# Peptides against a protein of PDB entry 1ZZD: the designs that were tried, part 31

Target 1, 109 residues: chain A of PDB entry 1ZZD
Amino acid sequence: FQVVNPYLLRDLVDLGIWDEGMKQYLITQNGSIQGLPNVPQELKDLYKTVWEISQKTIINMAADRSVYIDQSHSLNLFLRAPTMGKLTSMHFYGWKKGLKTGMYYLRTQ

## One batch from the design tools (peptide; aimed at target 1 G85 S89 Y93)

Design b2_p20_8_s3 (made by RFdiffusion4, then SolubleMPNN; from b2_p20_8, 9 letters changed)
Fold by OpenDDE base, seed 3:
Structure b2_p20_8_s3 (fold): chain B 109 residues (1-109), chain A 20 residues (1-20)
Amino acid sequence: as target 1 above (109 residues)
Amino acid sequence: KEEEEEKLKKEIEEELKKWF
């Protein structure tokens, strides 16, 4: 399953650019916003960094044998017995941790 | 902060349900 980063979703909604087309774009781009002209560079930098960190975090969290992570830049999650709640929770907590770390890195670099 | 986070979580979950 490919699920959009919930924090990214929030930020795109706040920008007023979230719609079904944006959803499909993100799916085809494996969650990357780097090519979006309507997104501030600061957000691109943020979610680029968050992406790298979140992937590492989710991999570390994937002690559950039912969870498979596509280690490509798409952060695809596959579950043997997927539940929506489980997927949502993984993304929420994974990106929460990644977001905090990403912000730190952007300020220090 | 925690209450706002939970509200956001619920909203996101409801939106995600539409995708599956």
Scores: peptide ipSAE 0.018, ipTM 0.237, DockQ to the pose 0.023
OpenDDE base, seeds 1, 2, 4, 5: peptide ipSAE 0.015, 0.016, 0.008, 0.009; ipTM 0.294, 0.247, 0.265, 0.272

Design b2_p20_8_s4 (made by RFdiffusion4, then SolubleMPNN; from b2_p20_8, 9 letters changed)
Fold by OpenDDE base, seed 2:
Structure b2_p20_8_s4 (fold): chain B 109 residues (1-109), chain A 20 residues (1-20)
Amino acid sequence: as target 1 above (109 residues)
Amino acid sequence: MEELLEELEKEIEEALKEWF
């Protein structure tokens, strides 16, 4: 089942733009608010979906925390449109960053 | 061995250009 992020819901209520239409919009957009013109950019940046976050950033954050982890990460990556080049790039980038596990699961849309 | 490493590095660099 889908659950609305309660923090996003609060912020949309505080903006005075929460209604049944907004609810249906979020359902159709799989929780994305990037297409909403009346939402401040700060909130758009805060409430990015996994498909709107740079996977390079995810790998960087994984590398940054890896120095505090004895074993390895269950690192999941998300690509809407995977290609051989993107997959190869991510694997070698993660390897160059010293990750023991560059990708545990790949999720695609 | 050095030639193979250079070729591999070139292939990696070209692959990285598709993502970065």
Scores: peptide ipSAE 0.026, ipTM 0.426, DockQ to the pose 0.229
OpenDDE base, seeds 1, 3, 4, 5: peptide ipSAE 0.025, 0.026, 0.026, 0.019; ipTM 0.443, 0.405, 0.435, 0.354

## One batch from the design tools (peptide; aimed at target 1 Q55 G85 K86)

Design b2_p21_3 (made by RFdiffusion4)
Pose (drawn by RFdiffusion4):
Structure b2_p21_3 (pose): chain A 109 residues (1-109), chain P 21 residues (1-21)
Amino acid sequence: as target 1 above (109 residues)
Amino acid sequence: SEEELLEHLQEFEEEYVDELY
């Protein structure tokens, strides 16, 4: 099979750019839209992959919501070019933010 | 020793936290 994010999909049709220079490009690019030459910046900002969102924001939003969480939450973490240093900062950042669950799975590469 | 560990971890945070992608 293969299906594109329906919201991203609606928008590409609404711009008529859903030509084949897309279904194919999208798959051989991990489903990323940053650096597509013909896509508005607003769409780029709205459809960031998790690999394109700073794990800093992920942790901050987790800390924000956590004051309302009686228990905890499964906080999966995504690192692009993972170094031991970046992982250390990610653990400490979540730790100092007071999170109960600093990390569920680490998805990487 | 615990304060020295936290200062060391803070240095990692200052160096790397803005690269957490």

Design b2_p21_3_s1 (made by RFdiffusion4, then SolubleMPNN; from b2_p21_3, 9 letters changed)
Fold by OpenDDE base, seed 3:
Structure b2_p21_3_s1 (fold): chain B 109 residues (1-109), chain A 21 residues (1-21)
Amino acid sequence: as target 1 above (109 residues)
Amino acid sequence: MEKELLEALQKVYDKYVDDLY
């Protein structure tokens, strides 16, 4: 079931833009606030959904953490429209970064 | 054959590595 991010809720209330319409908007946009013109860019950057974050960045962060992890981590990746080219590049990028687990689960839309 | 495959994979990598969304 859907869970409201309490921090996002607070910030939208503080902006004075939280109402039933905003609630319905967030539901229809699957939690994305990127399309809201009256939300500061700082908050848009803070509350990115997984579909709005570069998977290259996710792999980089995974590689940065990997030096402090004894075994491995369950790295999940998110591609709206996976292609053979993107998947190949993603796997090789993770491999070149030294990841033992380049992809545990792939999520798609 | 192995060299040609690696070169082909490198081309795919170069094309998409900066567009991982």
Scores: peptide ipSAE 0.135, ipTM 0.687, DockQ to the pose 0.725
OpenDDE base, seeds 1, 2, 4, 5: peptide ipSAE 0.106, 0.100, 0.029, 0.061; ipTM 0.657, 0.650, 0.496, 0.600

Design b2_p21_3_s2 (made by RFdiffusion4, then SolubleMPNN; from b2_p21_3, 7 letters changed)
Fold by OpenDDE base, seed 1:
Structure b2_p21_3_s2 (fold): chain B 109 residues (1-109), chain A 21 residues (1-21)
Amino acid sequence: as target 1 above (109 residues)
Amino acid sequence: MEEELLKKLQELYDKYVDELY
């Protein structure tokens, strides 16, 4: 079942834009608020879904952590529309960053 | 055989590296 982010709910209420229509919108958009014109950019940046986060940033953060991890960590990557180019670039970038695990799971839509 | 593989991998990297986001 779907669980609404309580912090997002609060902020949408505080903005005065929470109603049944907004609820249905969030359901249809799988929690994304990026398409809402009446939501401040700061909140859009705060409440990014996993599909809206830069995978390059995720790889960089993984590389930063990797020096403190003995074995490895289960780095999962998320692509709405995977292509050979995107996958290849992600693998090589992770490898060049010295990641032991460049991709544990790939999630796609 | 190893050198050929490395060359092919480099070609793939060069072709697709700019698609990372």
Scores: peptide ipSAE 0.075, ipTM 0.602, DockQ to the pose 0.405
OpenDDE base, seeds 2, 3, 4, 5: peptide ipSAE 0.036, 0.036, 0.061, 0.015; ipTM 0.443, 0.564, 0.576, 0.354

Design b2_p21_3_s3 (made by RFdiffusion4, then SolubleMPNN; from b2_p21_3, 7 letters changed)
Fold by OpenDDE base, seed 1:
Structure b2_p21_3_s3 (fold): chain B 109 residues (1-109), chain A 21 residues (1-21)
Amino acid sequence: as target 1 above (109 residues)
Amino acid sequence: EEEELLKKLEEEYEKYVDELY
């Protein structure tokens, strides 16, 4: 199961532009919406700021789902300015939260 | 060794949290 930024998903749904094509676009663009012409600039600016914070939320959501799902989750983690410390911390946090079967896809910006 | 690794990871995690919040 693919895990998407829940806030971004909400906003894209509210805009009426969320579909399978959009999902695939985000995957290929490492989660970036900066290149989308049909997204307001305000949202683009918002997600520049809250991007890494939302990843923690994604991990929490994935951990909650993992309690009830015996299948692997695809978890995309997006970092604007990744360091080895951040990557290690995210991995550790996921492990600590019980993402034993989670699949991690690390994306950089 | 495992305990030392866990401690290091926890320290790095706290740094990460501090950067986010």
Scores: peptide ipSAE 0.019, ipTM 0.313, DockQ to the pose 0.416
OpenDDE base, seeds 2, 3, 4, 5: peptide ipSAE 0.015, 0.015, 0.016, 0.028; ipTM 0.246, 0.261, 0.204, 0.354; seed 5 fails the geometry check

Design b2_p21_3_s4 (made by RFdiffusion4, then SolubleMPNN; from b2_p21_3, 10 letters changed)
Fold by OpenDDE base, seed 4:
Structure b2_p21_3_s4 (fold): chain B 109 residues (1-109), chain A 21 residues (1-21)
Amino acid sequence: as target 1 above (109 residues)
Amino acid sequence: DIEKLLEELEEQLKKYVDSLY
């Protein structure tokens, strides 16, 4: 089973290539960006598909994603957009700075 | 299933982007 890394979405937005078409593409490709010509190879290497990495890495990444998804369900209960925005920003910032997960920021909030 | 996840994450990302401005 393949899922899309949430931070990949951020990076795609930063590249200015995120749109409805990209969304549909990812759905049909089960989250893979390896076939996209307009995505830098650096991002492809960072977000390799589950079939391109070791089993151990797959499990670790899946665990990280699972934690994020679980917390995201709880965070979706927030009605105030600015508050949610800040939480999301912190989460993404943590990932960008090399943290394995951004859940630390969410749990400490 | 994957579509649902993407929609959820997209919504969160949108809020993030909106918070930057």
Scores: peptide ipSAE 0.022, ipTM 0.338, DockQ to the pose 0.027
OpenDDE base, seeds 1, 2, 3, 5: peptide ipSAE 0.010, 0.010, 0.016, 0.013; ipTM 0.245, 0.242, 0.284, 0.301

Design b2_p21_4 (made by RFdiffusion4)
Pose (drawn by RFdiffusion4):
Structure b2_p21_4 (pose): chain A 109 residues (1-109), chain P 21 residues (1-21)
Amino acid sequence: as target 1 above (109 residues)
Amino acid sequence: EEEELLEELEEIEEEFIDEAY
């Protein structure tokens, strides 16, 4: 099979750019839209992959919501070019933010 | 020893956390 994010899909049709220079490009690009030559910036900002969102924001939003969480939450973490240093900063950042769950799975590469 | 470890971890955070994507 293979299906595109329906919201991203609706928008590409609404621009008529859902030509084949897309279904194919999208698959051989992980499903990323940054650096597509013909897509508005607003769409680029709205459809960031998790690999394209700073794990800093991920941790901050987790900290925000956590004051309302009686228990904890499964906080999966995503790193692009993972170094031991970046991981260390990610652990400490979540740690100093007072999170109960600093990391569920680390998804990487 | 614990304060030295926390200082090192803060330095590491300042160096790398903005690169954590």

Design b2_p21_4_s1 (made by RFdiffusion4, then SolubleMPNN; from b2_p21_4, 8 letters changed)
Fold by OpenDDE base, seed 1:
Structure b2_p21_4_s1 (fold): chain B 109 residues (1-109), chain A 21 residues (1-21)
Amino acid sequence: as target 1 above (109 residues)
Amino acid sequence: MEEELLKKLEEIENKYIDDAV
């Protein structure tokens, strides 16, 4: 498939903060990076003006997520080298969404 | 099983990264 407006993804990769956990977080946030503490404010300012995430892209992301998410309301976070800030933000988001169960971190060394 | 899931996730991730970069 063709990614619509891949600049955000590129920038996150360039920042070295892109990983499996970040991907899952963005999927749950519908592409919003505003709540991530480990993202520079300059980048947030840049993409707060971006209303543009196609529904097709969101659907594709959700479909891809189904590969490793068994329950629709579960948040599975696969992290290879998470930062403390990233873990905190994801945990906070999960808490805000009422994920009392079905949220777990899978970390591999 | 865990390793297989991680591999699948990596493949999906790489697909998006390759499209973005």
Scores: peptide ipSAE 0.038, ipTM 0.301, DockQ to the pose 0.023
OpenDDE base, seeds 2, 3, 4, 5: peptide ipSAE 0.022, 0.037, 0.028, 0.029; ipTM 0.400, 0.334, 0.415, 0.331; seeds 2, 3 fail the geometry check

Design b2_p21_4_s2 (made by RFdiffusion4, then SolubleMPNN; from b2_p21_4, 8 letters changed)
Fold by OpenDDE base, seed 3:
Structure b2_p21_4_s2 (fold): chain B 109 residues (1-109), chain A 21 residues (1-21)
Amino acid sequence: as target 1 above (109 residues)
Amino acid sequence: SEEEKLKELEEILKKYIDLAY
């Protein structure tokens, strides 16, 4: 599953350059912005050296949060007694699908 | 419009990220 850096998404949104084209580009480029001509060099330099968050942190976020986007498409993921591996997989899958469809729900019990 | 939908998406994502971090 593809990992998308949420800090990168924030920065792109803040710059006002986030759009459908950029979304698809990031998906196909495994999160790299190095080839984007409309991204400031400062951001490119930043994300050359940015460390990825730990798997533990990712799993915690997946367990605690859901993303709601007011779009027609949705993805709902539900886990009972989730394992660490399952949470990781579900998080990444749901995140990727959320970017494509506009809605991501993860519920754990 | 599609552009308006993207702007709405931007706001939602920004709020989510702000809450997450």
Scores: peptide ipSAE 0.021, ipTM 0.306, DockQ to the pose 0.026
OpenDDE base, seeds 1, 2, 4, 5: peptide ipSAE 0.017, 0.007, 0.009, 0.008; ipTM 0.258, 0.230, 0.214, 0.242

Design b2_p21_4_s3 (made by RFdiffusion4, then SolubleMPNN; from b2_p21_4, 8 letters changed)
Fold by OpenDDE base, seed 5:
Structure b2_p21_4_s3 (fold): chain B 109 residues (1-109), chain A 21 residues (1-21)
Amino acid sequence: as target 1 above (109 residues)
Amino acid sequence: EEEELLKKLEEILKKYIDSAV
């Protein structure tokens, strides 16, 4: 399995473009938007997949929503209540801030 | 269908970056 960046999912939902088509796209692309040619590189860097970031980072940012792709056949969406400590909450907040300001994230990565 | 979705996604994401930076 692999984890799709939960913040990407959130953004898609908030923008009202999350649907079956988007779901299938993420499955076929392993949760990655790296293949989109007209997307700035800095955004691609923000929305890394499970294979591009540390496991710790993935856990820290999974407080809101997590998308699990299992065997590229199904997409499971999980809504989690955060059980984070101080360090995890700080990292989560920093990551969210970075998503709102892409340059901030890149500079602090 | 997929092409239309991808085009829309690219436009939205570009707009997102422009507003974030």
Scores: peptide ipSAE 0.056, ipTM 0.428, DockQ to the pose 0.020
OpenDDE base, seeds 1, 2, 3, 4: peptide ipSAE 0.045, 0.010, 0.014, 0.025; ipTM 0.392, 0.221, 0.284, 0.355

Design b2_p21_4_s4 (made by RFdiffusion4, then SolubleMPNN; from b2_p21_4, 10 letters changed)
Fold by OpenDDE base, seed 2:
Structure b2_p21_4_s4 (fold): chain B 109 residues (1-109), chain A 21 residues (1-21)
Amino acid sequence: as target 1 above (109 residues)
Amino acid sequence: SMEELLKKLEEIMNKYIDKAV
């Protein structure tokens, strides 16, 4: 079960490229529009899926946020094919970057 | 100490971080 991002849907409609074919494309691409040649790069940047963002980047963003907040927040990670090695590396990277709580929630595709 | 242990583990895992993350 997959739901299309409502804002993405709006923008695709505004571009005049929304149709059944586009719908099926998004389903097969797990919501990604990165491979579409008729979509502006600005829109591609705006609607990068969580699977298209580096886990390292996510951890960096979490670490940056933690500098400016008093309350510790849990780190959420998304992995397509997690391994123990990956999980351990991400945990230590988060620790190295100063995250107090560490990984709390893991989502897999 | 626990901190020292974690630092040692960090050193071991550093070589994998860039590849895994």
Scores: peptide ipSAE 0.016, ipTM 0.323, DockQ to the pose 0.448
OpenDDE base, seeds 1, 3, 4, 5: peptide ipSAE 0.016, 0.016, 0.013, 0.006; ipTM 0.315, 0.322, 0.280, 0.270; seed 3 fails the geometry check

Design b2_p21_5 (made by RFdiffusion4)
Pose (drawn by RFdiffusion4):
Structure b2_p21_5 (pose): chain A 109 residues (1-109), chain P 21 residues (1-21)
Amino acid sequence: as target 1 above (109 residues)
Amino acid sequence: EEEEEWHEEELEEFEEWLEEE
């Protein structure tokens, strides 16, 4: 099979750029749209992959929501070019933000 | 660049915390 994010899909059709220079490109680019040459910036900002969102923001939104969470939440973390240093900062950042669950799975590479 | 600088700051704060402990 293979199916594209339906919201991203609707927008590419609405611009008529859903030509084949897309279904193919999208698959051989991990489903990323940053750096596509013909796509508006607003769409780029709205359809960031999780690999393209700073884990800092992920942790902050988790901290925000957590004051309303009686228990905890499964906070999966995603690192692009993972170094031991970046992981250390990620753990400490979540730790000093007072999170109960600093990390569920670490998805990497 | 800003994300790398942020990681460096977080490591510095972590080392300072270890010294205090």

Design b2_p21_5_s1 (made by RFdiffusion4, then SolubleMPNN; from b2_p21_5, 9 letters changed)
Fold by OpenDDE base, seed 4:
Structure b2_p21_5_s1 (fold): chain B 109 residues (1-109), chain A 21 residues (1-21)
Amino acid sequence: as target 1 above (109 residues)
Amino acid sequence: EEEEKFNEELLKEYEELLKKE
């Protein structure tokens, strides 16, 4: 299954337009923001080129630390006893670290 | 439907992570 892009979620929160209505919209639209009138075109253009992340991709990214800049001990803890929550957290954390350093992650399809 | 439920749970987790930031 394809999942909502965590990068998009953060950007929407930063823009202050994230709310329950937006959440439900994204769920039903499988993460697409192309139909949202209150989203800047710059973001729409950005996420046109960024494919949605599948569940498989998230799991693979969590399992393969090479996709993350930070391979610290904290990430290893997630892999020791992986749960869906931990995998999600790891993915999000890895992205945050990448964002701080200006790194963009390429994803496999 | 299963995909929507998964996305909902995923978003819930992300929101919690954002709160901790």
Scores: peptide ipSAE 0.031, ipTM 0.549, DockQ to the pose 0.085
OpenDDE base, seeds 1, 2, 3, 5: peptide ipSAE 0.018, 0.014, 0.020, 0.015; ipTM 0.416, 0.269, 0.339, 0.354; seeds 3, 5 fail the geometry check

Design b2_p21_5_s2 (made by RFdiffusion4, then SolubleMPNN; from b2_p21_5, 12 letters changed)
Fold by OpenDDE base, seed 2:
Parts: structure tokens; sequence; C-alpha cells
Structure b2_p21_5_s2 (fold): chain B 109 residues (1-109), chain A 21 residues (1-21)
């Protein structure tokens, strides 16, 4: 399960370059737009993720949960029994805080 | 580090949200 940064999605739509091909590109590039020649440099700079915590942080809950940051462009969530509500809440919180994350990845354990 | 502290707070809020639902 992957979700696109809502701010990035907005800006790509505004540029008129959002399509299924772009979506697949972001999936394969872990949310990075750095390699896109048709994206302004200012947007590339804006959407560099600034996560500086350890690559993997474990959230201690009844069901084992972990967050993995991969190469400063993605956030990977490892959930044993995720619900859509929980995923939406986490994504929405990140959105509200204006995180410069390109892509959120969910992996089930 | 300010960014590290922010990320820690974010993770704590994630945990809280997961437990509330």
Amino acid sequence: as target 1 above (109 residues)
Amino acid sequence: DEDDEFDKKLLEEYEKLLLEE
C-alpha cells in the first residue's frame, strides 16, 4: 500500500504532468521526483524529506508496529493488522504538519 | 537536533492515533 504526499500530488496536477505513468514512476522511485526533468528545481528542493531519525523506529503497541525511513524520500509503515481508519489518521496527521515526505509505504507483517 | 525532536513527536502522535482507533 502506497500513498502520495497530498501536497506533491497537488503540485504535479498543477503542472499538468500527473497521470498513471507518473504514479507508477513515483512508486518505483520511492516517492522521489529528483530524477524528473520536467519538474522545476524549486519543487525538487521543496519535497526533499528531512527525516533524520533512525532508519527504523519501532512503535511499541499490542500489535507490533514500526516506521522505516528510506533514503529521505519515503516513510514505510509496518503494521501487523492495519485498518483503513488508522492509516488515514496517520496520513492526515502528516499532511496537517506539512511533512516533506514524497511517499508513504505500508507493509503488513 | 530540532528535526529529530519533531520526528520523535510525530511518531508519538502516530502511536497515540493508532491506539485511539
Scores: peptide ipSAE 0.023, ipTM 0.354, DockQ to the pose 0.054
OpenDDE base, seeds 1, 3, 4, 5: peptide ipSAE 0.008, 0.019, 0.009, 0.023; ipTM 0.216, 0.322, 0.220, 0.295

Design b2_p21_5_s3 (made by RFdiffusion4, then SolubleMPNN; from b2_p21_5, 10 letters changed)
Fold by OpenDDE base, seed 1:
Structure b2_p21_5_s3 (fold): chain B 109 residues (1-109), chain A 21 residues (1-21)
Amino acid sequence: as target 1 above (109 residues)
Amino acid sequence: SEEDKFWEEELKEYEELLKLE
């Protein structure tokens, strides 16, 4: 339901580029600022949506955490264009990395 | 993308392992 990250909103205001047009843009882009030319690259790197981050990195981080966590955690993976092959690969990679937690796959409509 | 290529290689590796079963 939340489209705009509160911290991102603050930074956009500080940059002086927050207005109704920006609001509508972010709504249509599901919160993504990657396509905005007037936003510094460092902010784009900081404020990536779940669809813009590497799911490989997500799996790596989960594997690192699982070494020290006794409780089973559900790992949510987000894919723009999922295929059976890609899902299989992710599951296989997670297994190789020693994941002991379940993986849940999400995509946009 | 580079990540897409990574997953493609992982799939190949997985399929090769299945053949060895």
Scores: peptide ipSAE 0.205, ipTM 0.791, DockQ to the pose 0.883
OpenDDE base, seeds 2, 3, 4, 5: peptide ipSAE 0.133, 0.124, 0.159, 0.120; ipTM 0.714, 0.700, 0.750, 0.693

Design b2_p21_5_s4 (made by RFdiffusion4, then SolubleMPNN; from b2_p21_5, 11 letters changed)
Fold by OpenDDE base, seed 5:
Structure b2_p21_5_s4 (fold): chain B 109 residues (1-109), chain A 21 residues (1-21)
Amino acid sequence: as target 1 above (109 residues)
Amino acid sequence: SEDDKFDEELLKEYEKELEEE
């Protein structure tokens, strides 16, 4: 499955570019916005590392045969390794909020 | 658990940062 970071979704909506086409694009690009011409470079830079972390998370979830994982444990694993500070925190914060309040899925397996 | 407490603390810190923006 593929999950959208709620902050990324918010930013895309704020840009006024979120639509069905964007959704399909993200599906085909595994959540990456790097190739979008109508997205500011600053946002691409911001979500570049987040995207990488997100992919790792998705892979881990698939490996565990679970849609949801223990975020506290996963978070600790990431923090014990070299992390990207605020960006890593942002990713897991968004993920945690998604787990609690409703997660937006691009697709499910 | 210890992991849960750690996660909660981190989330609180990040929420604080978001509120400042």
Scores: peptide ipSAE 0.023, ipTM 0.335, DockQ to the pose 0.040
OpenDDE base, seeds 1, 2, 3, 4: peptide ipSAE 0.015, 0.020, 0.021, 0.025; ipTM 0.358, 0.335, 0.323, 0.455; seed 4 fails the geometry check

Design b2_p21_6 (made by RFdiffusion4)
Pose (drawn by RFdiffusion4):
Structure b2_p21_6 (pose): chain A 109 residues (1-109), chain P 21 residues (1-21)
Amino acid sequence: as target 1 above (109 residues)
Amino acid sequence: EDFVPDEEDEAFLKEVEEEME
């Protein structure tokens, strides 16, 4: 099979740029839209992959919501060019933010 | 996007490296 994010999909049709320079490009690009030459910046900002969102924001939003969480939450973490140093900062950052669950799975590469 | 450490993160990382040495 193969299906595109329906919201991203609706928008590409609404711009008529859902030409084949897309279904193909999208698959051989992980489903990323940053650096597509013909897509508005607003769409780029709205459809960031998790690999394109700073794990810092992920952790902050987790800290924000956590004061309302009686228990904890499964906080999966995503690192692009993973170094031992970046991981260490990510663990400490979540640790000093007071999170109960600093990390569920680490998805990487 | 890569994780960007703040001052406290950098200081903690330096301490972890020194302890490992």

Design b2_p21_6_s1 (made by RFdiffusion4, then SolubleMPNN; from b2_p21_6, 9 letters changed)
Fold by OpenDDE base, seed 3:
Structure b2_p21_6_s1 (fold): chain B 109 residues (1-109), chain A 21 residues (1-21)
Amino acid sequence: as target 1 above (109 residues)
Amino acid sequence: MDFVPDEEELEYLKKVLEELK
């Protein structure tokens, strides 16, 4: 399964472009929306920045063996197998934003 | 469900970090 930023999912829904096709696209693109022509550039820039910041922070913490993620509450969406780095990054970003749960998983069929 | 990266995963993360620099 693959973890997806819940805010990204929200924004895609708000754009009215969230559907099964979009889900499968995100799975194949490892959560990236950079290649979507129907997504505003501002959103692409936002989530690129968010992802980069989160990855740097979480990986640094992971390198220090201080990373822990609790996924007790999750919404299952069909994506790819998650990597620990991506799981950690998304979780800690959510944690920083006040989220203790609500991480979304995209599972491949 | 609790996720704690093992040594292999940490090495992967370090690699990703280097690519982000």
Scores: peptide ipSAE 0.023, ipTM 0.282, DockQ to the pose 0.070
OpenDDE base, seeds 1, 2, 4, 5: peptide ipSAE 0.006, 0.007, 0.025, 0.014; ipTM 0.232, 0.229, 0.244, 0.299; seeds 4, 5 fail the geometry check

Design b2_p21_6_s2 (made by RFdiffusion4, then SolubleMPNN; from b2_p21_6, 10 letters changed)
Fold by OpenDDE base, seed 2:
Structure b2_p21_6_s2 (fold): chain B 109 residues (1-109), chain A 21 residues (1-21)
Amino acid sequence: as target 1 above (109 residues)
Amino acid sequence: MDFVPDEEELAYLEKVLEALK
């Protein structure tokens, strides 16, 4: 699993720079935006230290931005550097409770 | 830390998943 911070995703969309290339870059860089030349330094500084957000916010923002990651067959959840334990518990609890489709994640750093 | 969504969260997730199909 790899999860992107939903606030970061929002900001990248607002900047108009979110696309498939950006997605692949984040995957390759383990969620880090530090090497992106077209991202303001203020955002780099912000997301250098942002880690946890509320569970409700994660779900809501992941749903809102699902169209931008071009994975229309599944819900994608976004966390900044989530632990394997957290991702596993989310996945299997959803499965156990009868979610019809798997959840996907993208990591940030 | 384990993530345990409540029933409301699960219902919301299901709605989103259905909308994406």
Scores: peptide ipSAE 0.024, ipTM 0.294, DockQ to the pose 0.060
OpenDDE base, seeds 1, 3, 4, 5: peptide ipSAE 0.019, 0.018, 0.017, 0.009; ipTM 0.250, 0.301, 0.204, 0.272; seeds 1, 4 fail the geometry check

Design b2_p21_6_s3 (made by RFdiffusion4, then SolubleMPNN; from b2_p21_6, 9 letters changed)
Fold by OpenDDE base, seed 3:
Formats: structure tokens, sequence, C-alpha cells
Structure b2_p21_6_s3 (fold): chain B 109 residues (1-109), chain A 21 residues (1-21)
């Protein structure tokens, strides 16, 4: 099943543009808001960055054995009892680890 | 590990994300 970022949903609600049509749009766009004309560019940039960091995190998990092991453990837990909350937790956990690594790489370049 | 950020953590995360563009 597809999980939509609950924080993105909140932001869209705050903008007053969340409705069933928007929901269906996001589902068909795999969660992307980049094509929405009524969304502020700041939010587009934010969630574009989220996507980029997610990819970096995945790459780092493949390269970093310790991080990969931790995520594997988390993966097993949420697959046994999947909820949106657990999926979000795993994602943010990965981001947290990826953020630290990413900043390290930026400083060493 | 479970990590669902509260409002303060979410704010911080957004700030960090902006720096990583």
Amino acid sequence: as target 1 above (109 residues)
Amino acid sequence: MDFVPDEEELKYLKEVLEKLK
C-alpha cells in the first residue's frame, strides 16, 4: 500500500487545499507535489529536499553496514505490524542517520 | 527504533533539510 507523508498532509490542510481530489492526485503522483500550481514553492522545495535526503539515506544504508543493520531491524518490526506511524518512524529514523552522515560528507568535501 | 517528531523536532528537521538542498 502507498503511504502518504502525514506531515505533508498537514501542510496541505494548513494551506486549505486538501480535499479528496488532492488526495487522489498525490496517490497518482507517488506523493509528489511538484506539479501542483497552488502550492507555495517553499513547500515544493522542502519536500523535494526530503526526497533527495531519502535517496541519500538509502545509498548510505547500502554503504554503511551499521546503518543498514539498524534499518533492517526496524523494517522487520514494522512489516510485522505495519502502520503509517511505524513507516513514518522508520523514515525519520533513516533521515536522522542520513542527516548526520550527509553533513559530515559536506564538511569533508 | 520509532521516531515521530514533535512540533519542535519537526521544525528543526525542516531547517536541516533546507541546509541540505
Scores: peptide ipSAE 0.028, ipTM 0.207, DockQ to the pose 0.025
OpenDDE base, seeds 1, 2, 4, 5: peptide ipSAE 0.014, 0.011, 0.025, 0.018; ipTM 0.281, 0.256, 0.222, 0.237; seed 4 fails the geometry check

